Peptides against a protein of PDB entry 3V4L. Designs and how they scored, part 88

Target 1, 386 residues: chain A of PDB entry 3V4L
Amino acid sequence: GQPLAKDKVALLIGNMSYWEHPKLKAPLVDVYELTNLLRQLDFKVVSLLDLTEYEMCNAVDEFLLLLDKGVYGLLYYAGHGYENFGNSFMVPVDAPNPYRSENCLCVQNILKLMQEKETGLNVFLLDMCRKRNDYDDTIPILDALKVTANIVFGYATCQGAEAFEIQHSGLANGIFMKFLKDRLLEDKKITVLLDEVAEDMGKCHLTKGRQALEIRSSLSEKRALTDPVQGAPCSAEALVRNLQWAKAHELPESMCLKFQCGVHIQLGFAAEFSNVMIIYTSIVHKPPEIIMCDAYVTDFPLDLDIDPKHANKGTPEETGSYLVSKDLPKHCLYTRLSSLQKLKEHLIFTVCLSYQYSGLEDTVEEKQEVNVGKPLIAKLDMHRGL

## One batch from the design tools (peptide; made by RFdiffusion4, then SolubleMPNN)

Design b2_p13_8_s4 (from b2_p13_8, 6 letters changed)
Fold by OpenDDE base, seed 4:
Structure b2_p13_8_s4 (fold): chain B 386 residues (1-386), chain A 13 residues (1-13)
Amino acid sequence: as target 1 above (386 residues)
Amino acid sequence: GKSPDGAGVIELE
């Protein structure tokens, strides 16, 4: 019969905004596009940008809680990385220069933990460099992996080679995602799909002799990303998984704020990623006596590290939101919260209305505090040690 | 590349 997944779960991490290393650009687009494709494949997707070591560990731990017997697990990583002794290390954004294995997440350790969950399929898509780090002499003594015959690695590059981005004027995919996205929805065994992606990449003049896809697999069954989720009554574990995933993706409801002056503001929320939310404000009603009126958001929790220079922008793009701008209402003020994983408490902020009456030179301000609870990934309390 | 030692960028000329 066709293989069935008990469920399908994906963790996608895109690290770009490194503190001590060259900044990347492609992970933004790659994580976003892959999220949309995997959602069409009925994956529960957690998508995270710019994680510290601690935040990456917690993201992996939360991902492992979503895994169980017969669940398909997919880990995608786009960022800096290295490979020492056949171990792949994902580099967090806070990694020192030089970084070592102690500052990084070992993919083979994650695989070990996934094998303990008795997963139906383990897919790793690693869009990182595979050069040796000569500053890390640590030989990881990893325990022997179990023989589960359900493992697929898609490496964006060969061993000892670099993965590249394409500098285009604007948003561009990384080389791996550029070819992967065109085939990802195909009903093929995942190793066959990746082999076709490798052929497509090999035909590209840009990558020829610079980057080639490597497939490492131990996959005894014909498993595909298209394999249907088993429609049997949800086990208690499947219900818990569904609830946990739903919590991580619940947006605040849109609000209509009414000010004493008679101005009405629409406050709305959009998810760009599981840890990235856009707040937008619009004036939906203004008394005719009010000639000038602006509604801005302020007084965010300090844990979010919001630069006021990037808040309350006239376009989503001025906040750094290029991907969801088409789905946002126009003529708002936009604020991008890019670090929701840092939020320890409820998201409380102030909506400030600044306005002027006809024939009065003085600007008047009214303020309303808004509590939206824990949005998106902040509901997982990732900052609480497991 | 996506490593400290190499600009991860293929500039398309």
Scores: peptide ipSAE 0.046, ipTM 0.744, DockQ to the pose 0.350
Fold by OpenDDE base, seed 3:
Structure b2_p13_8_s4 (fold): chain B 386 residues (1-386), chain A 13 residues (1-13)
Amino acid sequence: as target 1 above (386 residues)
Amino acid sequence: GKSPDGAGVIELE
């Protein structure tokens, strides 16, 4: 019979904005495109950008709470990384230079924890370098893994090699995602799908002798990412899992703010990632006596590290939001909240209306405080260990 | 590249 997944859960991490290391670009596009593809495959996807060590640990812990017997788990990572003694280390954005295993997440430790959940399939897609870190001499003594025969690793590169980005004038995928995305929806055993991706990568002139996909698998069954989820959740645990995932994807409702001057503002919210939200404001009604008015958002929680210079832009692209701009209303002011995982409290901010009356030289300001609760990933309290 | 040295950028000619 066709294999059934009890559920399908994916954690996607894209680290780009490193503090002490070269910045990356591809993880933005890679995580976004993979999120959309995995959603078409009925995966519950959590997509996170630019995580610290602590935030990565919490993201993995929350991901592990979504895993259970017969659940398909997929972990994708795009960022800096290394491999020592066959152990893969994902490098957080706050990792020191040089980084060590103590500053990084070991994928094999995550695999051990996934095996304890009795998952139906464990897929790791590691779009990182696999060079040895000579500054880390730690030999991880890992306990022997269980023989679960349900593990697949897709490494973007071979052992001891680098994974590359394509420098283009615009947004581009990493090399691995460029080929993976074209096949990911195919109804094939995941190891066969990855083998075809490896062949496609091997045909590319850019990658020849530079990057080759490695597949490591113990998968004894014909499992595919296309495998249907079993019907309605029949267990309390399945209901809890659905609720946990739903919390991480709940946007604030759009608001119509009314100012004393008679200006009406639409305040809207859009998710770019599970930890990245766009706020947009638009003037939906203006009295004729008001010649000009703008609606600025300000006074954000300090935990979000919002630079006011990057807020209230005339385009989504000016905020660094290149992916969701087509789905946003036009003629707004846009603000990108890129660190929702840092939000400890409710998202409270001020909407400031600046306006001018016909025949008055001075601008008038009105302010309204807005509380939108905890948006998206902020509902999971990724800070519960502080 | 996705390495500490940043060396793994493929310039498209």
Scores: peptide ipSAE 0.040, ipTM 0.745, DockQ to the pose 0.340
Fold by OpenDDE base, seed 1:
Structure b2_p13_8_s4 (fold): chain B 386 residues (1-386), chain A 13 residues (1-13)
Amino acid sequence: as target 1 above (386 residues)
Amino acid sequence: GKSPDGAGVIELE
């Protein structure tokens, strides 16, 4: 019979906004497009941008809690990285210059922990450089991996080589994702799918002699990303997994705020990623005696590092949100919360209504505090250790 | 430019 997955879970990490290293652009588009494709494949996807070392560790720990016997686990990483002695290291955004293994996440350590969960399939898609780091003299003595015959690595590049992004005047995929996205929905054994992606990338004149896909696999079974999820969740663990994933993707409900002046504001929420939310405000009712009226959001929790200069924009694009702008209501003010993983408390903020009456020169302000609880990834309490 | 660290950028001319 066709193989069945007990469930399908993916963690996607895109690191771009490095503190001490060159900034990247492709991971934004790559994580977003891969999220949408994996959702069509019935994956439970957690998508995270710009994680610190601590936040990456917690994201991996939460991902490992979703894994169980016969579950398909997929880890995608796009960002800076290196490979020493066959060990792949993902570089967090807060990594020092130079970085070392103690500042980075070892993929083979994650694989060891995934093997302890008796997973049905382990897929690693690593869109990072694989150069040696000469500042890291550590030889991690990893314990011998179990022979599980269910491991697939897709490396965006060869050992000792660089992975590249194509910078055009706009948003573009990394080279690996550009070819992967066109085949990801195909009902093929995952190693056959990746081999076809390698052929497509090998035909590209831009990558020829610069980047080539490497496939490392022990996969003995015909498993595909298209493999159906086995029936209704029959185990308590499967119910817990479904509830935990649902909590990490729960948006606040849209609300109508009513001010004393008779203005009504619609407050809405949209997810760009599991840790990135857009707040939007629109005036839905204005009394005729009010000639001008604007609704600003302010007084965010300090943990979110919200710069007021980037809040309350007339377009999603002015906030740095280029991907979800088509799905958002028009004629709003938009604010992008890009670090929801940092939120320790409830998301409490102020909606400030500034308005002017006909025949009065002075602006009037009314304020309402809004508590929306913990949105999206903030429900997982990733910070319980700080 | 070749970043010694992490993802390289191919500037398409």
Scores: peptide ipSAE 0.063, ipTM 0.730, DockQ to the pose 0.440; fails the geometry check
Fold by OpenDDE base, seed 5:
Structure b2_p13_8_s4 (fold): chain B 386 residues (1-386), chain A 13 residues (1-13)
Amino acid sequence: as target 1 above (386 residues)
Amino acid sequence: GKSPDGAGVIELE
């Protein structure tokens, strides 16, 4: 019969805004496009940008809690990385220069933990460099891996080589995602799909002799990303997994704020990623006696590190939101919260209304505090060990 | 590249 997945779960990490290393651009688009494709494949997707070492560890731990016998697990990483002694290391945004294995996440350690879950398929898509780090002489003592026939690695590059992104003036994919996205929805065995992606990348004049896809697989079964999820989750574990995923994707409800002057403001929320939310405000009613009226959001929790210079913009793009702008309402003020994983408390902020009456020179201000609870990934309390 | 040693940007000419 056709193989069935018990469930399908994906963790996607895109690191770009490094503290001590060159900034990247491609991971933004790559994580976003891959998220949308995996959702069409009925994956439960957690998508995270710009994680510290501690935040990456917690994201992996939460992902491993969603894995169980016969579940399909997919880990995608786009960022800086290296490979020493056949061990792949993902570099967090807070990694020192130079970084070492103790500052990074070892993919083979994650694989060991996934094998303990008896998953039906383990897919690693590693869009990072595989050069040796000469500043790290550590030989990781990897505990013995279980012999399993359910592992697939797609490395964006070959051993000892670099993975590249293209600098354009606009948004562009990394080289791996550019070819992967065109085939990801095909009903093929995952190793056959990745082999076709490798052929397509090998035909590209830009990457020929610079970057080549490497496939490493123990997959003896015909498993595809298109494999259907087993019908109605009757198990307690499947219910827990569905609830945990839903918790990480719950947006605040849209609100209509009413001010004493008779102005009404719509407050809305949109997810760009599991840790990135756009707040938007619009004036939906204004009394005729009010000639000027502006609504802005302020007084965010300090843990979010919100620069007021990047808040309350006339376009989503001015906040750094280039991907979801088409799906947002027009004629709002927009604020991008890019670090929801840092939020220790409820998201409480102030909506401030500044307005002027006809025939009065003085501006009047009214303020309302808004509590929207813990949005998206902030419900997982990824900060609890700090 | 996405590596410590720098320029894994392919500048398209």
Scores: peptide ipSAE 0.044, ipTM 0.747, DockQ to the pose 0.350

## One batch from the design tools (peptide; made by RFdiffusion4, then SolubleMPNN)

Design b2_p14_1_s1 (from b2_p14_1, 9 letters changed)
Fold by OpenDDE base, seed 3:
Structure b2_p14_1_s1 (fold): chain B 386 residues (1-386), chain A 14 residues (1-14)
Amino acid sequence: as target 1 above (386 residues)
Amino acid sequence: MEVKLVSTDPELTE
């Protein structure tokens, strides 16, 4: 019969905003596009940008909680990375310069933990450099992996080589995602799909002799990312997993705020990623005696590191949100919350209405506190232990 | 539009 997945779960991490290392650009688009494609493939996708070491560990732990016997697990990483002694290390955004294995996540350790879950398929898509880090002399003594015959690695580059992104005046994919996205929905064995991606990359004049995809596989069965999920969740564990994933993707409900002056504000929320949310405000009703009014959001929890200079923009793009802007209402003020994984408490903030009456020169302010609970990934308490 | 390939290797972007 056609292989069935018990469920399909993906963790996508894109690290760009490094503290002590060069900033990347491609992971933003790559994680977003891959998220949308994997959702079309019935994956439960957690998509995270700019994680610290601790946040990456917690994201992996939460991902592992979604894994069980016969579940397909996919880990995608785009960011800085290295490979020492055949072990792949993902570099967190807070990694020191130079970084070492103690500051990084070892992919083979994650694979070990996935094998303990008796997963149906383990796919790693690693869009990072694979150069040796000469500042890390640690030889990891990895425990022997189980012989599960269900492992696929897609490395964006060859061993000891670099991965590249396309820089231009706009948004662009990394080289790997540029080709992967065109084939990802094909009903093919995952190793065959990746081989076709490798051929497409090899035809590209930009990457020829600079970057080539490496496929490492022990996959003995014909398994595809298109493999259907087994029907209704039949176990308590499957129900818990579905609820946990749903909890991590729950947006706050849109609110209609009413001010004493008679102005009504629509407050809305949109997910860009599992840890990135856009807040938007719009004036939906204004008394005729009020000539001007603006609705600002302010007083965010300190854990979110929201710079007021980047809040309340007239376009989503001015917040750094280029991907979801088409799905947002127009004529709002927009604020991008990019670090929801840091949120320890409920998201409480102030909506400040600044307005002017006809014939009065003075601006009036009214404030309303809003509690929207824990949005998206903040419901998983990924900061537990800090 | 100049399309530039940029390495994601931190050692080559300095």
Scores: peptide ipSAE 0.218, ipTM 0.742, DockQ to the pose 0.515
Fold by OpenDDE base, seed 4:
Structure b2_p14_1_s1 (fold): chain B 386 residues (1-386), chain A 14 residues (1-14)
Amino acid sequence: as target 1 above (386 residues)
Amino acid sequence: MEVKLVSTDPELTE
């Protein structure tokens, strides 16, 4: 019979905004597009941008909690990385220069932990450099991996080689995701699908002789990303997993705020990623005696590092939100919260209404505090390990 | 099309 997945879970990490390293662009688009494709494949997807070492560790730990016997686990990473002694290291955004293994996440350690969960399939898609880091002479003593014939690695580049992004003036995929996305929905054994992606990359004049996909697998069964999820979650563990994932993807409900002046504001929320939310405000009712009226969001928790210069923009794009802008309502003020993983408390902020009456020169302000609880990934309390 | 390395190697930033 066709293999069945008990469930399907994916963690996608895109690191771009490095502190001590060259900034990247492709991971933004790649994580977003891959998220949408994996959702069409009935994956529970956690998508995270710009994680520190600690945040990456916690994201992996939370991902491992979603894994169980017969679950399909997929880890995608796009960012800086290296490979020493056949061990792949994902570089967090806060990694020092030079970085070392102690500053990075070892993919083979994650694989070991996934094997302990008795997963049905383990897929790693690594869109990073595989060049040796000569600043790290540490030979990681990794425990021997169990022989589980359910592992697939797709490396965006060959061992000892570099991965590339195409510099475009606009949003563009990385080289690997550009070819992967065209085939990802195909009902094929995952190793066959990746081999076809490798052929497509090899035919491209941009990648030919510069970057080639490497497939490493021990997959004995005909498993595909299209494999259906086995029926209703009957186990307590499956119910817990479904609830945990649902919590991590719950947006705040849209709110209608009423001010004393008779102005009504719609406050709305949109997810760009599991740790990135757009807040938008719109004036839905204004008394005719009010000539000017704007609704600003302010007084965010300090843990979110919100620069007021990037808040309350007239377009989503001015906040750095280019991907979800089509799905957002028009004629709002937009604010992008890009670090929801840092939120320790409830998201409390102020909506400030600034307005003028006809024939009065003075601007009047009214304020309302809004508590939206813990949005998206902030519900996982990724900080509880400190 | 310019291809940028995802490498952190400072020698490649010239």
Scores: peptide ipSAE 0.027, ipTM 0.599, DockQ to the pose 0.296
Fold by OpenDDE base, seed 5:
Structure b2_p14_1_s1 (fold): chain B 386 residues (1-386), chain A 14 residues (1-14)
Amino acid sequence: as target 1 above (386 residues)
Amino acid sequence: MEVKLVSTDPELTE
């Protein structure tokens, strides 16, 4: 019969905004496009940008809680990385310069933990460099992996080689994602799909002799990313997994705020990523005696590190939101919350209405506090040590 | 549009 997945879960991490290392651009687009494709494949996708070491560890731990017997697990990483002694290390945004294995996440350790979950398929897509880090002489003592014939690695580059991104006057993919995205929806064994991606990348005149896809697999069965999810959640564990995933993707409900002056504001929320939310406000009703009014959001929790200079913008693009701007309402003020994983408390903020009456020179202000609970990934309390 | 490849290796971007 056709193979069935018990469920399909993906963790996508894109690190770009490094503290002590060069900033990247491609991971933003790559994580976003891959998220949309994996959702079309019925994956439960957690998508995270710009994680610290601690936040990456917690994201992996939460991902492992979503894994169980016969579940398909996919880990995608785009960012800085290295390979020492056949072990792949993902570099967090807070990694020192130089970084070492103690500052990084070992992919083979994650694989070991995925094998303990008795997963149906383990896919690693590693869009990072595979050069040796000569500043790290640590030989990781990895426990012996179980012999599971369900592992696939897609490395964006060869051992000891670099991965590349495309820089031009706009947003662009990394080289790996550029070719992967065109084939990802194909109903093929995942190793056959990746081999076709390798052939397409090998035809690219830009990367010929610089970057080539390496496929490492022990996959003995015909498993595809298109494999259907086995029906309704048939176990208590599957129900818990579905509820946990749903919590990490729950947006606040849109609100209609009514002020004493008779102005009505629509407050809305949109997810860009699991840790990135756009807040938008619009004036939906204004009394005729009020000639001008604006609705600002302010007083955010300090843990979110919201710069007021980047809040309350007339366009999503002015907040740094280029990908979801087409799906947002027009004629709003927009604020991007890019670090929801740092939120320790409920998202409480103030909506400030500034307005002017006809024939009065002075501006009047009304304020309303809004509590939207814990949005998206903030429901997983990733800031708490497990 | 000019297309430039940029390495994601931190040692080559200095």
Scores: peptide ipSAE 0.208, ipTM 0.742, DockQ to the pose 0.520
Fold by OpenDDE base, seed 2:
Structure b2_p14_1_s1 (fold): chain B 386 residues (1-386), chain A 14 residues (1-14)
Amino acid sequence: as target 1 above (386 residues)
Amino acid sequence: MEVKLVSTDPELTE
């Protein structure tokens, strides 16, 4: 019979906004598109952008809590990285220049921890450079991996080589994701699927002689990303896992705010990623005696580092949200919260209404405080290590 | 179509 997964869990990390290194663009689109595809495959997906070392460690720990015997685990990473002595290192956004192994996450250490969970399948998709870092002379003494016939690595590039993105005037995928996305939904053994992706990349005139996919696998069984999840979670542990994932993906409910002047504001929320939320406001009712009114959001928690110059935009794109703009209501003001993993407390902010009455030159302001609790990934308290 | 490096080696950004 077709193998069953006990559950399917994915962690996707896209690092772009490096502090001391060149900024990237492809990880935004790649993480978003891969998230949507893995959701169609019944994966529980956590998608995170722009993580520090500490935040990446916590994201991996939370991912490992979702893993158990017979669960399929998938880790995707897009960002800067290197490979020393066959160990792959993912570079956090706060990594110094030069970075070392002590500033980075070792993928083989994550694999060891996944093997301790007795996972049914371990898939690593690494969209990073695999050049040696000559500033890191440390040979990591890794513990010996268990002999498990369930590991698959898809490297976007060969050992000692670089990964590429296609430079467009707009949003574009990395080269690996460009080919992977076209095949990811196919009901094939994961190693066969990746081999077909490697062939497609090898036929492309842009990538031929520049980038080639490398596959490393111990996978002895015919396991696919399409393998069905075992039916209703019967164990207390499976219920806890499902609740933990659901909490990390719960949006605040849409609110209708009523001001004393009789203006009504609709406040809505949309998820772009597990750590990225769009707030949007619209005027749904205005008394005829009010000639002009604007509603804006302000007074965000300092932990979110919200620049007011990028808040309350007339389009989602002006906030840096290019991916979900088609699914958002039109004629709103939009604010993008890109660092929800930094939120230690409830998301409390102010909705301010500025308005003018017919025949009065002075503007009037009304304010309402809104508490939406902990949205999305902020429910996992990724800060518990302070 | 131009192909750009995703990851620059810190040495290649000079």
Scores: peptide ipSAE 0.020, ipTM 0.596, DockQ to the pose 0.378

